# Ledger of designs, part 93: peptides against a protein of PDB entry 3OGK

Target 1, 307 residues: chain A of PDB entry 3OGK
Amino acid sequence: ATPDRLSRRFPNLRSLKLKGKPRAAMFNLIPENWGGYVTPWVTEISNNLRQLKSVHFRRMIVSDLDLDRLAKARADDLETLKLDKCSGFTTDGLLSIVTHCRKIKTLLMEESSFSEKDGKWLHELAQHNTSLEVLNFYMTEFAKISPKDLETIARNCRSLVSVKVGDFEILELVGFFKAAANLEEFCGGSLNEDIGMPEKYMNLVFPRKLCRLGLSYMGPNEMPILFPFAAQIRKLDLLYALLETEDHCTLIQKCPNLEVLETRNVIGDRGLEVLAQYCKQLKRLRIERGADEQGMEDEEGLVSQRG

## One batch from the design tools (peptide; made by RFdiffusion4, then SolubleMPNN)

Design b1_p17_2_s3 (from b1_p17_2, 11 letters changed)
Fold by OpenDDE base, seed 1:
Structure b1_p17_2_s3 (fold): chain B 307 residues (1-307), chain A 17 residues (1-17)
Amino acid sequence: as target 1 above (307 residues)
Amino acid sequence: MLTPRQRRDERLNELLR
């Protein structure tokens, strides 16, 4: 479909999701001539889709100019922006979005590739937004953003329920977790093993409602930090955990209310047996190959249990 | 250039060694 055809057919469109070409053609192998640029769509949104409040670009090329145009066109009417596995923009584009769209509820850049100029976008978001519900820059590489801004966001956004971040040292997020009283989902961070201080993470206090969790680089020594609230965990992302089969068994046994598990083949048959025994509410199981086995094709095994 | 996911997978692999 062409952008102009979309607006003519659906002038009152509230939500738009555009998908670029599938995984085999990802970032480096996509011929430039693929219709993967958002520019024509942003132009159409700006001119003709005046009720649009949710935009989801998946595997698209997005420039700072595109983001700036979108931001100015939709302003506070934009509630959701998802840049899912996108590329071509910098943090200047993100700054434009958060500057002009001060009532944004969902901001996602998960797995996007961008040039980081500064941390101003997160600071601006922290200073002016009180509406944020979902913030997701999981599997991104921000080095210039401040955990203090994340804490400020948590303090000011009472409806903040889901936050996924890059590789922040988890101890830098103590203030964030304390402020994020309604947080239900957290993914990312970085747990760093310290042989000299094996208990350095035991003082972490998680939000009381936390039930969807994916801590990065969590090993068996850090895993016990989950045990006090393991019974309330409904979703686990263990794709980036440093857990062996037995560690999986230990954790799964403590999560009787688990509904969604994302893990790698290291769970093994034994882990699956334990999962079947203890997790009777399981709805979705995603098993990926080991990170070392992942060739060009991300084979994802999805097993859905319909109860 | 590696995707963000690929870079994260590499980091995981480094930690598992």
Scores: peptide ipSAE 0.533, ipTM 0.931, DockQ to the pose 0.679
Fold by OpenDDE base, seed 3:
Structure b1_p17_2_s3 (fold): chain B 307 residues (1-307), chain A 17 residues (1-17)
Amino acid sequence: as target 1 above (307 residues)
Amino acid sequence: MLTPRQRRDERLNELLR
């Protein structure tokens, strides 16, 4: 379907999800007529989709101009923006979004590629937003943002329930965790082993409601920090943990209420047996290949629309 | 160019060596 056909049929559309071609195709020279650009959709949103509050672009090319147009067109009516595995924008585009969409509840840039100019977008978000529920820039590389702004967001956004970040040193997020009283989900960070300080992370205090977790680079030495609240863990992301089969078994045994597990094939048959034995509420299991064994994603065809 | 996921996977592999 074309943007114009969509708006004519569904003028009161509230949610739009667009899926572009696989990322592998996006890094090559893309023809001008490629359906991977969000520009025609942003134009249609701006002109004809006046009730749209949720936008999800997946594997699309998004420019700063596109983001600026979207931001100004939807303003405080925009509740959700997901730039999922997108490319083509800079932090200036993000700044425009948070400047104009002050009531945004969900902001996602997970696995997106962008040019980082500064950390102003996160600072602006921290200074003016009180509505944020979900912030997700997992699997991104921000070097110019401040963990203090994240802490400010946690203090100001009482409905903040899910935060996924890049490779922040976890100790820099102590203030954030203290402020994020209603946080249920956290992914990302960076646990860094220190031979001279084996108890470096033992005094970390997590939000009381935390039940969905994925700490990056967590090894067996850091894993015990989860034990005090392991019984309340419902979702565990171990894709970027440094856990062997036996470590998986140890942790899984402590998570009887686990509903979702994402891990690597290192869990093995033994880990799966332990999982079956101890996690009777398991609803979803995702097992990825080892990071060294992952090939290129297959092409999944044309741009699709879901709403 | 590597995707963000590919870069993160490389970092993981470095830590596992």
Scores: peptide ipSAE 0.527, ipTM 0.929, DockQ to the pose 0.572
Fold by OpenDDE base, seed 2:
Structure b1_p17_2_s3 (fold): chain B 307 residues (1-307), chain A 17 residues (1-17)
Amino acid sequence: as target 1 above (307 residues)
Amino acid sequence: MLTPRQRRDERLNELLR
């Protein structure tokens, strides 16, 4: 469909999801003329889709100008923005979104590629937003954002239920977890093994309602931090855990209410047997190949620009 | 350039070694 045809047919559209073309180029390089730009769609949204409150771009090229135009056009009417595996923007574009869309409830940049100029976008979000329910910048590499801003967001946004982040040291998020009283889902962070301090994470206090979890780089020494609330866990993301087959078995046995499991081949037949025995409520199981076995061509290809 | 996922996978592989 073309943008013009969409607006003429559905002038009162409230939710739009656009998917770019899958990766066709080596190393996930998108040719400049592949047609995956959001620009014509943003123009159409700005001019003709005045009731649009939810936008989801997947595998598309998004510029700062596109984000600025979208932000100004929709302002406080924009409730959801998902930049899923997108590229082409900087943190200036994100700053424009959070500055103009102060009532945004869902903000996602998962697996997007961007240029990081500063951490102002997260600071601005922390200072002015009280509506946020979902924040997701999982599998991104923000180095200039502050854990304190994340804590401020948790204090100010009482409906915050899902947060997925990059590689923050988990101990820097203690204040965030204390403030995020209604948090149900957390993914990301970084658990860093310290042979000299094996118990450094044992006193970590998680939000009481937490039931969907994916801690990055969690090994068998850190895994016991989950045991006090393992029976409450409904979803586990172990794709970036450092667990062997036996560790999987140990954890799974403690999660009788598990509904969704995402893991790698390391779970093995033994882990699957244990899963079948102890997790009678399991609804979805995703088993990925090892990270070393993933070839260059991911069919669900992330948008990378020719730099 | 590596994708964010590819970079994260590389980091995982480094930690598993």
Scores: peptide ipSAE 0.527, ipTM 0.927, DockQ to the pose 0.587
Fold by OpenDDE base, seed 5:
Structure b1_p17_2_s3 (fold): chain B 307 residues (1-307), chain A 17 residues (1-17)
Amino acid sequence: as target 1 above (307 residues)
Amino acid sequence: MLTPRQRRDERLNELLR
């Protein structure tokens, strides 16, 4: 589909999702004409799609100018922006989005590559947004954003239910967790092992409604921090956990209400047996290859065990 | 064996290339 055809056919379009080529192809020079650039679509959105409130770009090239145009064109009508595995923008583009789209509810940059200029975008979001429900910059690298701004967002956005972040030291997020009273999902952070202080995370207080969780770099020493609320966990992301087979078994046994598990082959047959025994509500299981296995990350299909 | 962190870092680096 071409942008012009879209607006002609669907002038009242409210939601748009565009998918570019698979990432494997993004390593090669993306030909200008393959539809990987969002520019023509943003132009069309700006001119002709006046009811558009949700935009999802997946594996697209997005410039700051594109984001600026989109932001100004949709302003407070934009409720959802997902830059899923996109590239080509900087934090200036993000700043434009949050500056002009004051009522944005979902902002996602998961696995996107960008140039970080500053942390102003998160600060601006913190200062002015009260509508945010989902914030996701998981698998990104931000060095210039402040955990304090994340805390402010949590305090001001009463409907904030899902937050996925990069490698914030988890202890810097204590204030965030305290403020995020309605948070149901958290992914990311960074647990850093300290041989001299193995219990440094034991006093972490998580939001009471937290039921979907993926802590990065959680090892067996940190795993016990989940035990007090393990029974309420419905989704667990262990893709970046530092858990062995037996650790998986230990944790799984404590999560009888687990519905979604994402992990690696380290779970093994034993872990799968334990999973089958204790997690009768399991709906989805994703097992990825270990980091040591050189295999091209074929998007291993979600083995949906439809029970 | 690469740790999950190392793999994550590598993946991110690949994306930035």
Scores: peptide ipSAE 0.400, ipTM 0.849, DockQ to the pose 0.145

Design b1_p17_2_s4 (from b1_p17_2, 10 letters changed)
Fold by OpenDDE base, seed 2:
Structure b1_p17_2_s4 (fold): chain B 307 residues (1-307), chain A 17 residues (1-17)
Amino acid sequence: as target 1 above (307 residues)
Amino acid sequence: SLTPRQRRMQRLDARLA
């Protein structure tokens, strides 16, 4: 379908999701000069889709100019922007979005590739937004943004329920967790083991409603920080955890209300047996092959096709 | 160039190593 045909058929469209490439291309960067540009769609949105409040671009090329045009055209009517596995923009484009769309509720750039110029976009969001419910820049590499701005967002946005971030040191997010009273989901961060200070994370306090969690680089020494609220956990992302098969078994046994589990093949058949025994409400299981499989001769870490 | 996901996995691998 062409953009012009869409607007003629659905002039009152409120939500648009565009997919640029098939799943087979998930691992291939979109060449800068190849198709999948959002430009013609942004033009159509700006001119003819005046009720559009939700935009989701998946695996598309998005320029700063595209984001600027979209931001100015939709302004405070834009509630949701998802740049899912997109490329071609810089943090200037993000700055335009948060500057003009002050009532945005969902902002996602998960797995997007971009050029980072500064951290102004997150600072602007922190200073002016009070509507944010979902913030997701999981699996991105922001190095110039401040954890303090994230804390400010948590303080100002009372409806903030889901936050996914890159490699922030978890201890730098203590203030954020304290401020985010209604947070239900957190993914990302960075747990950094210190042999000289094994208990460095033991006093970490999480939001009381937290039930969907994925801490990056969590090992068996850090895992006990979850035990006080493990019974309320409904979703675990262990894809980037540093847990062995036995560690998985230990944690899973403490999560009887688990509904969603994402992990690597290291869970093994033993972990799957424990999962079946203790997690009767499980709805979704995702097992990915990690690079660690190439080196693990341990038969216990292999999930057999017996499922 | 690596995708963000590939870079994240590379960092994980480096820590497993």
Scores: peptide ipSAE 0.524, ipTM 0.926, DockQ to the pose 0.693
Fold by OpenDDE base, seed 4:
Structure b1_p17_2_s4 (fold): chain B 307 residues (1-307), chain A 17 residues (1-17)
Amino acid sequence: as target 1 above (307 residues)
Amino acid sequence: SLTPRQRRMQRLDARLA
């Protein structure tokens, strides 16, 4: 499909999702003739798709100029922008989006690669947005953004229900969690073990409606912080948790309403047995291979083809 | 170069080691 054909056929299009690179492609620039650049699509959006409120780019090359053009063209009419596994932009492009699209409800940059110049984009979002429902920069590497801006967003955006972040120290997000009263989903953060203060995370208070969760680097010592609300958990992302097979069994047993589980093969056959026994509402199971597989001594720590 | 997901997994691996 071409941009011009799309606008001619669907001038009143409200939602657009584009996929560029094949899954097996490396995360780098692709030839222009591959169709992986969003530029011609952004041009078409700006000129001819004047009712478009939702844009999802997956595995595409996106420049700051593209984002700036999109932002100015759609302005407050843009409700959703998803830069899913995209590359080619900097935080200047993000700044343009949040500056001009002040009523954006969903902003996603999950697994995107970018050059980080500053944290102004998140600050601008915090200063002016009150409509945000979903913020997702999971598996990104922002180092210059402030947890305080995230807290401000939570205070100002009453409908904020899903937030996925990078490696913020989880204790820096205490104010955020307190403010995010309607939050249902949280992924990311960073739990950092401290031998001198083993209970440093025990007093964490999560939003009351939290039911979809993925805490990065959560080990068995931190895992008990989930126990008070484990029964209401419907989705767990344990891909980046520091849990062994036994830890998985312990946690899974406490989550009888679990519907979605994402983890590594460290769950093992034993973990899968426990999952089947206690999680009768399970709808989706994703098991990824991890490097920790190479260190397993026993076959029991690996998912076999027996089932 | 590694993808963000690969880099994150690398950081995880470093903590598991």
Scores: peptide ipSAE 0.527, ipTM 0.928, DockQ to the pose 0.643
Fold by OpenDDE base, seed 3:
Structure b1_p17_2_s4 (fold): chain B 307 residues (1-307), chain A 17 residues (1-17)
Amino acid sequence: as target 1 above (307 residues)
Amino acid sequence: SLTPRQRRMQRLDARLA
């Protein structure tokens, strides 16, 4: 479908999701005529889709100019922006979005590649936004953003329910967790083992409503941090956990209300047996290839059991 | 260039190692 045909057929469109390149295609190999650029769509949004409040770009090329145009065109009417596995922009584009779209509720750039100029975008978001519900820059590599801005966001955005981040040291997020009283989902961070301080993370206090969790680099020594609230966990992302098969079994047994599990093949047949035994409410299971098979494209095995 | 996912997996591999 062309942008023009969409606006003519659906002038009152509120949500748009565009999918770009196939999983196997590299961004640099996308022909100009392939439609991988968001530019023509942003133009159409700006001119003809006046009720659009939700935009989701998946695997597309997005420039700072595209983001700036989108931001100015939709302004406070934009509630959701998802840059899912996109490329071509810098943090200047993100800054434009948060500057002009002050009532944005969902901001996602998960698995996107970008050039990081500074941390101003997150600071601006922290200073002016009170509407944010979902913030997701999971599997990104921001190095210039501040955990303090994340804490400020948590304090100011009372409806903040889901936050996914990169490799922040978890201890730097203590203030964030304290402020994020309504947080239900957290993914990312970084647990870093300290042989000299084995109890380094034992005093972490998580938000009371937390039920969807994926801590990066969580090993068996850190896993007990979850035990006090394991019964309320509904979703676990163990893809980047440092857990062996037996560790999986231990944790799964403590999560009887688990609905979604994402992990690596390290779970093994034994882990799957334990999962079937203890997690009767499981709705979705995702098993990915282990780190040792890094040379090949991630084949996602989705097993959905609808009970 | 590696995708963000691939880079993250490499970091994981380095810690498993």
Scores: peptide ipSAE 0.523, ipTM 0.929, DockQ to the pose 0.624
Fold by OpenDDE base, seed 5:
Structure b1_p17_2_s4 (fold): chain B 307 residues (1-307), chain A 17 residues (1-17)
Amino acid sequence: as target 1 above (307 residues)
Amino acid sequence: SLTPRQRRMQRLDARLA
């Protein structure tokens, strides 16, 4: 499809999702000039798609100029922006979006590659937005944003239900969790083991409605922090957890209402057996092959069955 | 260069080692 054809056929379009690069394409395998630019689409949105409130770009090249044009064209009418595995922009582009689109409900930049200039975009979002429901910059590498701004967002956005972040130290998010009273989903963060303080995370208090969770680098020593609410967990992302096969078995047994599990092959046949036994509500299972497989001596740590 | 996902996996691998 072309932008002009889209507007002619659907002048009252409210939601647009565009996919660029092939699913298997990696950023290093596809040149930056591959042609998957959003520019012509943004131009069309600005000129002819005046009812558009939701935009999802997947695996496309997005410039700061594109974001600025989109922001100014849609302003407070823009409710959803998803930059899913995109590249080509900086935090200046994000700043433009949050400055002009003050009623945005969903902002996603998961797995996007960008240049970070500063943390102003998150600060601006914190200062002016009260509408956010979903904030997702999972698997990004922000280093200049403040966890205090995330806390402010949680305090001001009463409908905030899903937040996914990069490598924030989890202890810096204590204030965020306390403020995010309606949060149902959290992914990311960073748990950092301290041999001298094995209980450093045991006093973490999670939002009462939390049921979809993925804590990065959670090991067996940190895993018990989930036990008080394990029975209410519906989705668990263990892809970046530091859990072995037996740890998986322990946790899975405590999550009888689990509907979605994402993990690595380390779960093994034993873990899958336990999963089948205890998680009767399971709807989706995703198993990734991790690099850690070659280091595992326990045969039970490898999935032998192909489903 | 690596994708963000690949870089995150590398960080995981480093912690598993």
Scores: peptide ipSAE 0.533, ipTM 0.928, DockQ to the pose 0.744

Design b1_p17_3_s1 (from b1_p17_3, 8 letters changed)
Fold by OpenDDE base, seed 4:
Structure b1_p17_3_s1 (fold): chain B 307 residues (1-307), chain A 17 residues (1-17)
Amino acid sequence: as target 1 above (307 residues)
Amino acid sequence: SYEEKLKEQEKEREEKE
C-alpha cells in the first residue's frame, strides 16, 4: 500500500501501523522514497489523515523532521506513538513530540536506535503531561534522562499503568515506584549486586498493583524481593535476569497465576516441568536462546525435545 | 559488565531477525 492510496480509501483512519524491513537491511537496501522511511507517510498524515490518533512505526527510518511534522500535524489529537525498533532520529525529535502532543497517552521507543543529545524530552514530558498511560523505552540507551523526571511523570499521570525503562539503577527509582500508585507493569532497570551490601534491594517497595514485570540483571539474591507479591504476578520477563534453572523453578513455583513467561533456554526441561505443574493459567511462553548459552553443551541448561 | 554485553548481543540478534 502507498500513503496516498491509504488516505484516499480511509480518510478517517484513526490508527496506523507500518512495518519496515529488518534493521540490518534498512540503511543499505531501502530507497529513500520506499516504505522503509516514514517521511511519505508523515506527509500523508499531515495532509489527509486528520483523524489519526495512533501511529505505530516498526523497523522504520524516522528523522527528527518526520517527528516534528507529525507532532505539529496531530498535536493534542495524537494519543499513541510507537517507535518500535526504529532509527534515524535524535532526542530532539522526541522533544518535539512531547512538546506538541501534550495529551499523548502512549509513548514507545522500545529497541529504537537514536542519538541522545540531552534529557529535555523526558523533562518536558514530566512538566506538562498528565495523560500518560504507557511509557516504554525498554532496551534503549538513555544516559542523560533523570529518574526525577520519571518520578514527576508518575506523580502527575494518575493513569500511568505501564512503564518500561533502560538501565536505571533500581534504587534511583524508589521515588518513582512510590509515586506510581496505579502501575501494573514495569520492565527494565538495573539490579547491581553489591557484596558489601547484600540486602540493598530488600526494602524496595513496588506499586501494589504490579503484576507484570521484568527486572534486568535480577539474580537469585535479588529474586526474593518478588516473593511478597509473586502470587499476583501475571507476566514475567526474565530475558535479562541472571537466574539459573533452579532459580527459575523457585520463582515459578511462587507464581501460580502466571499467564505469560518470557525467558531463556536456561529454564531447561526442569523449569518447564515446574512451570507446567504450578502455572495452570499460562497462556504464552517465549523461550529465547541467550548468548551465554551458545557455548554451553550442558543439556540441563537447554530446552530439549522433552521439554 | 558481562551481563550488559549479553543483553547487547541479544538485542543485536533480535535486530537481525
Scores: peptide ipSAE 0.000, ipTM 0.395, DockQ to the pose 0.025
Fold by OpenDDE base, seed 2:
Structure b1_p17_3_s1 (fold): chain B 307 residues (1-307), chain A 17 residues (1-17)
Amino acid sequence: as target 1 above (307 residues)
Amino acid sequence: SYEEKLKEQEKEREEKE
């Protein structure tokens, strides 16, 4: 499909999703120039797609100029921007988006590769946005953004229901969790084990409506922080958790209302048996091959035809 | 189990779309 053909056929288009290179062509690499350029599409959006409110770029090359043009063309009409596994932009491009699109509801940069210049984009978002519902920069490396800005966003955006972040220390997000009263989904952060302080995270208070969760680097010592609300959990992302087979069994038994589970092969046949026994509402299961497969000698840590 | 594997395959297909 070409941009000009799309606009001629659908001049009143409200939602657009563009896909670059397929996943199979990525070879688990995030090169700088791996996708198709969004430039011709942004030009077409700016000129001819005047009702567009939702844009999703997947595996495409996006420049700061592209983002600036898009931001100015759509302004407060833009409700959703998803830069899904994209590359080629810097935080200056993000700053342009949040500066001009002050009513944006969904902002996603999950697994995107970018150059980080500063944390101004998140600060600007915190200062001016009250509409945000979904913020997702999961599996990204923002080192210059402030947890305080995230807290401000939670305070000002009362419809904020889903937040996925990079490697923030979870204790730095205490203020955020307190402010995010309507939050239903949280993924990311960083749980850092301290042998000298085994109860480092035991007093962590989560939002009352939290039911979709994925804490990065959560080990068996940190896992008990979920137990008070485990029956409320509907979705678990354990891809970046540090749980063994037995830990999976322990947690799964406490989550009878689990609907979606994403985990690694470490769950094993035993974990799958426990899952089948205790999680009768399970709708989706994703099991990925982890780095641990290269060293897994334990048969219980492998999913076989038995499962 | 077979059921869990089926669910996994479904998820993988969705991600490839």
Scores: peptide ipSAE 0.009, ipTM 0.478, DockQ to the pose 0.015; fails the geometry check
Fold by OpenDDE base, seed 5:
Structure b1_p17_3_s1 (fold): chain B 307 residues (1-307), chain A 17 residues (1-17)
Amino acid sequence: as target 1 above (307 residues)
Amino acid sequence: SYEEKLKEQEKEREEKE
């Protein structure tokens, strides 16, 4: 589809999702006129799609100029922006979005590649936004943003229900969790083992409504922090957890209301058997191949055709 | 299990869409 054809057919379009080529193709062969650039679409949005409130770019090239144009064109009418596995922008582009779109409800940059200049975009969002419901920069590398700004967002945005972050030390998010009273979903963070303080995470207090969870680098020593509310967990993301087969079995048995599980092949046939036995409400299961598959000598850590 | 494999395949399809 071309931008001009879309606007002519649907001048009152409210939601737009664009998909680019697979990421592997984006980095190696970028012709100048590659359909992976959002620029022509942003131009069309600015000129002809005046009712557009939701934009989702997946695997697209997005420049700061594109973001600035989009931000100014839609302003407070923009409710959703998803930069899903996108590239080509910097934090200046994000700053423009949050500066001009002060009523944005969903901001996603999951798995996007960008140049980080500063943490001003998150600070600006914290200072002015009260509408945010979903914030997602999962699997990104931000080093200059402040967990205090995230706490401020939680305090000011009472409808905040889903937050996914990069590698924040989880203890730095204690204030955030206390403030995020209505939070239902959290993914990311970083759990770091400390031999000198084996129980440093045991006093973590999670939001009462939390039911969708994915803690990065969670090992068997940290896993018990979930046990008090495991029965209310409906979704688990264990892709970046450091759990072995037996650890999976232990956790799954404690989550009888689990509906969605994302994990690695380390769950094994045994883990799948336990899952089938204890999680009768399971709706979706995703098993990815992990790097650890090369080292697992035990057949128990592999999902076979029998499972 | 067969059911789990089906769920995995369904999710893979959803991700490709």
Scores: peptide ipSAE 0.009, ipTM 0.475, DockQ to the pose 0.014; fails the geometry check
Fold by OpenDDE base, seed 3:
Structure b1_p17_3_s1 (fold): chain B 307 residues (1-307), chain A 17 residues (1-17)
Amino acid sequence: as target 1 above (307 residues)
Amino acid sequence: SYEEKLKEQEKEREEKE
């Protein structure tokens, strides 16, 4: 479909999702080929899709100018923006979005590639937004944003239920977790083992409603921090955890209400057997091959055709 | 596993859309 055809047929469209070409094909895009660029769609949104409140771009090229145009066109009517695996923008574009779309509920930049100029966008969001429900910059690298702004967002946005972040030191998020009283989902962060302080994370307090979780770099020494609320966990993202097969078995046994599991091949057939035995409510299982598993000699760390 | 195959099918569908 073309932008103009869509707007003519559905002038009252509320949500739009666009999928670009796979990353491998994006380098072949030329300025005359708008297939990977959001620009023509943003133009059409601005002119003719005046009831649009949700926009999802996946694997698209998005410029700061595109974001600025979208932000100004939709303003406080924009409730959802998902820049899913997008590229071409900077934090200036994000700043424009949060400045003009003050009632945005969902902001996602997961796996997007961008140029980071400063942390102003998150600060602006913290200072002016009270509507945010979902914030997701999972698998991104922000170095200039402040955990304090994240805490402020948690305090001001009482409907905040899902937050996914990059590699923040988890201890820097203590204030955030304390403030995020209604948080149900958290992914990301960074757990850093300290031989001199083996119990450094043991007193970490999570939001009471937390049931969907993925802590990056969580090893077997940190895993026990989940045990007090493991029974309420519904979703686990273990893709970036540092757990071996046995560790998976240990954790899975403590999560009888698990519905969604995302993990690496390291779970092995043994882990899958344990999963089947203890997690009777499992709805979805995602297993990916990890780069670190190429050299594993242990056969138990592999998922076979038995599953 | 069956679940892995299901995920692969979902991925293929997403790529086709």
Scores: peptide ipSAE 0.012, ipTM 0.469, DockQ to the pose 0.017; fails the geometry check

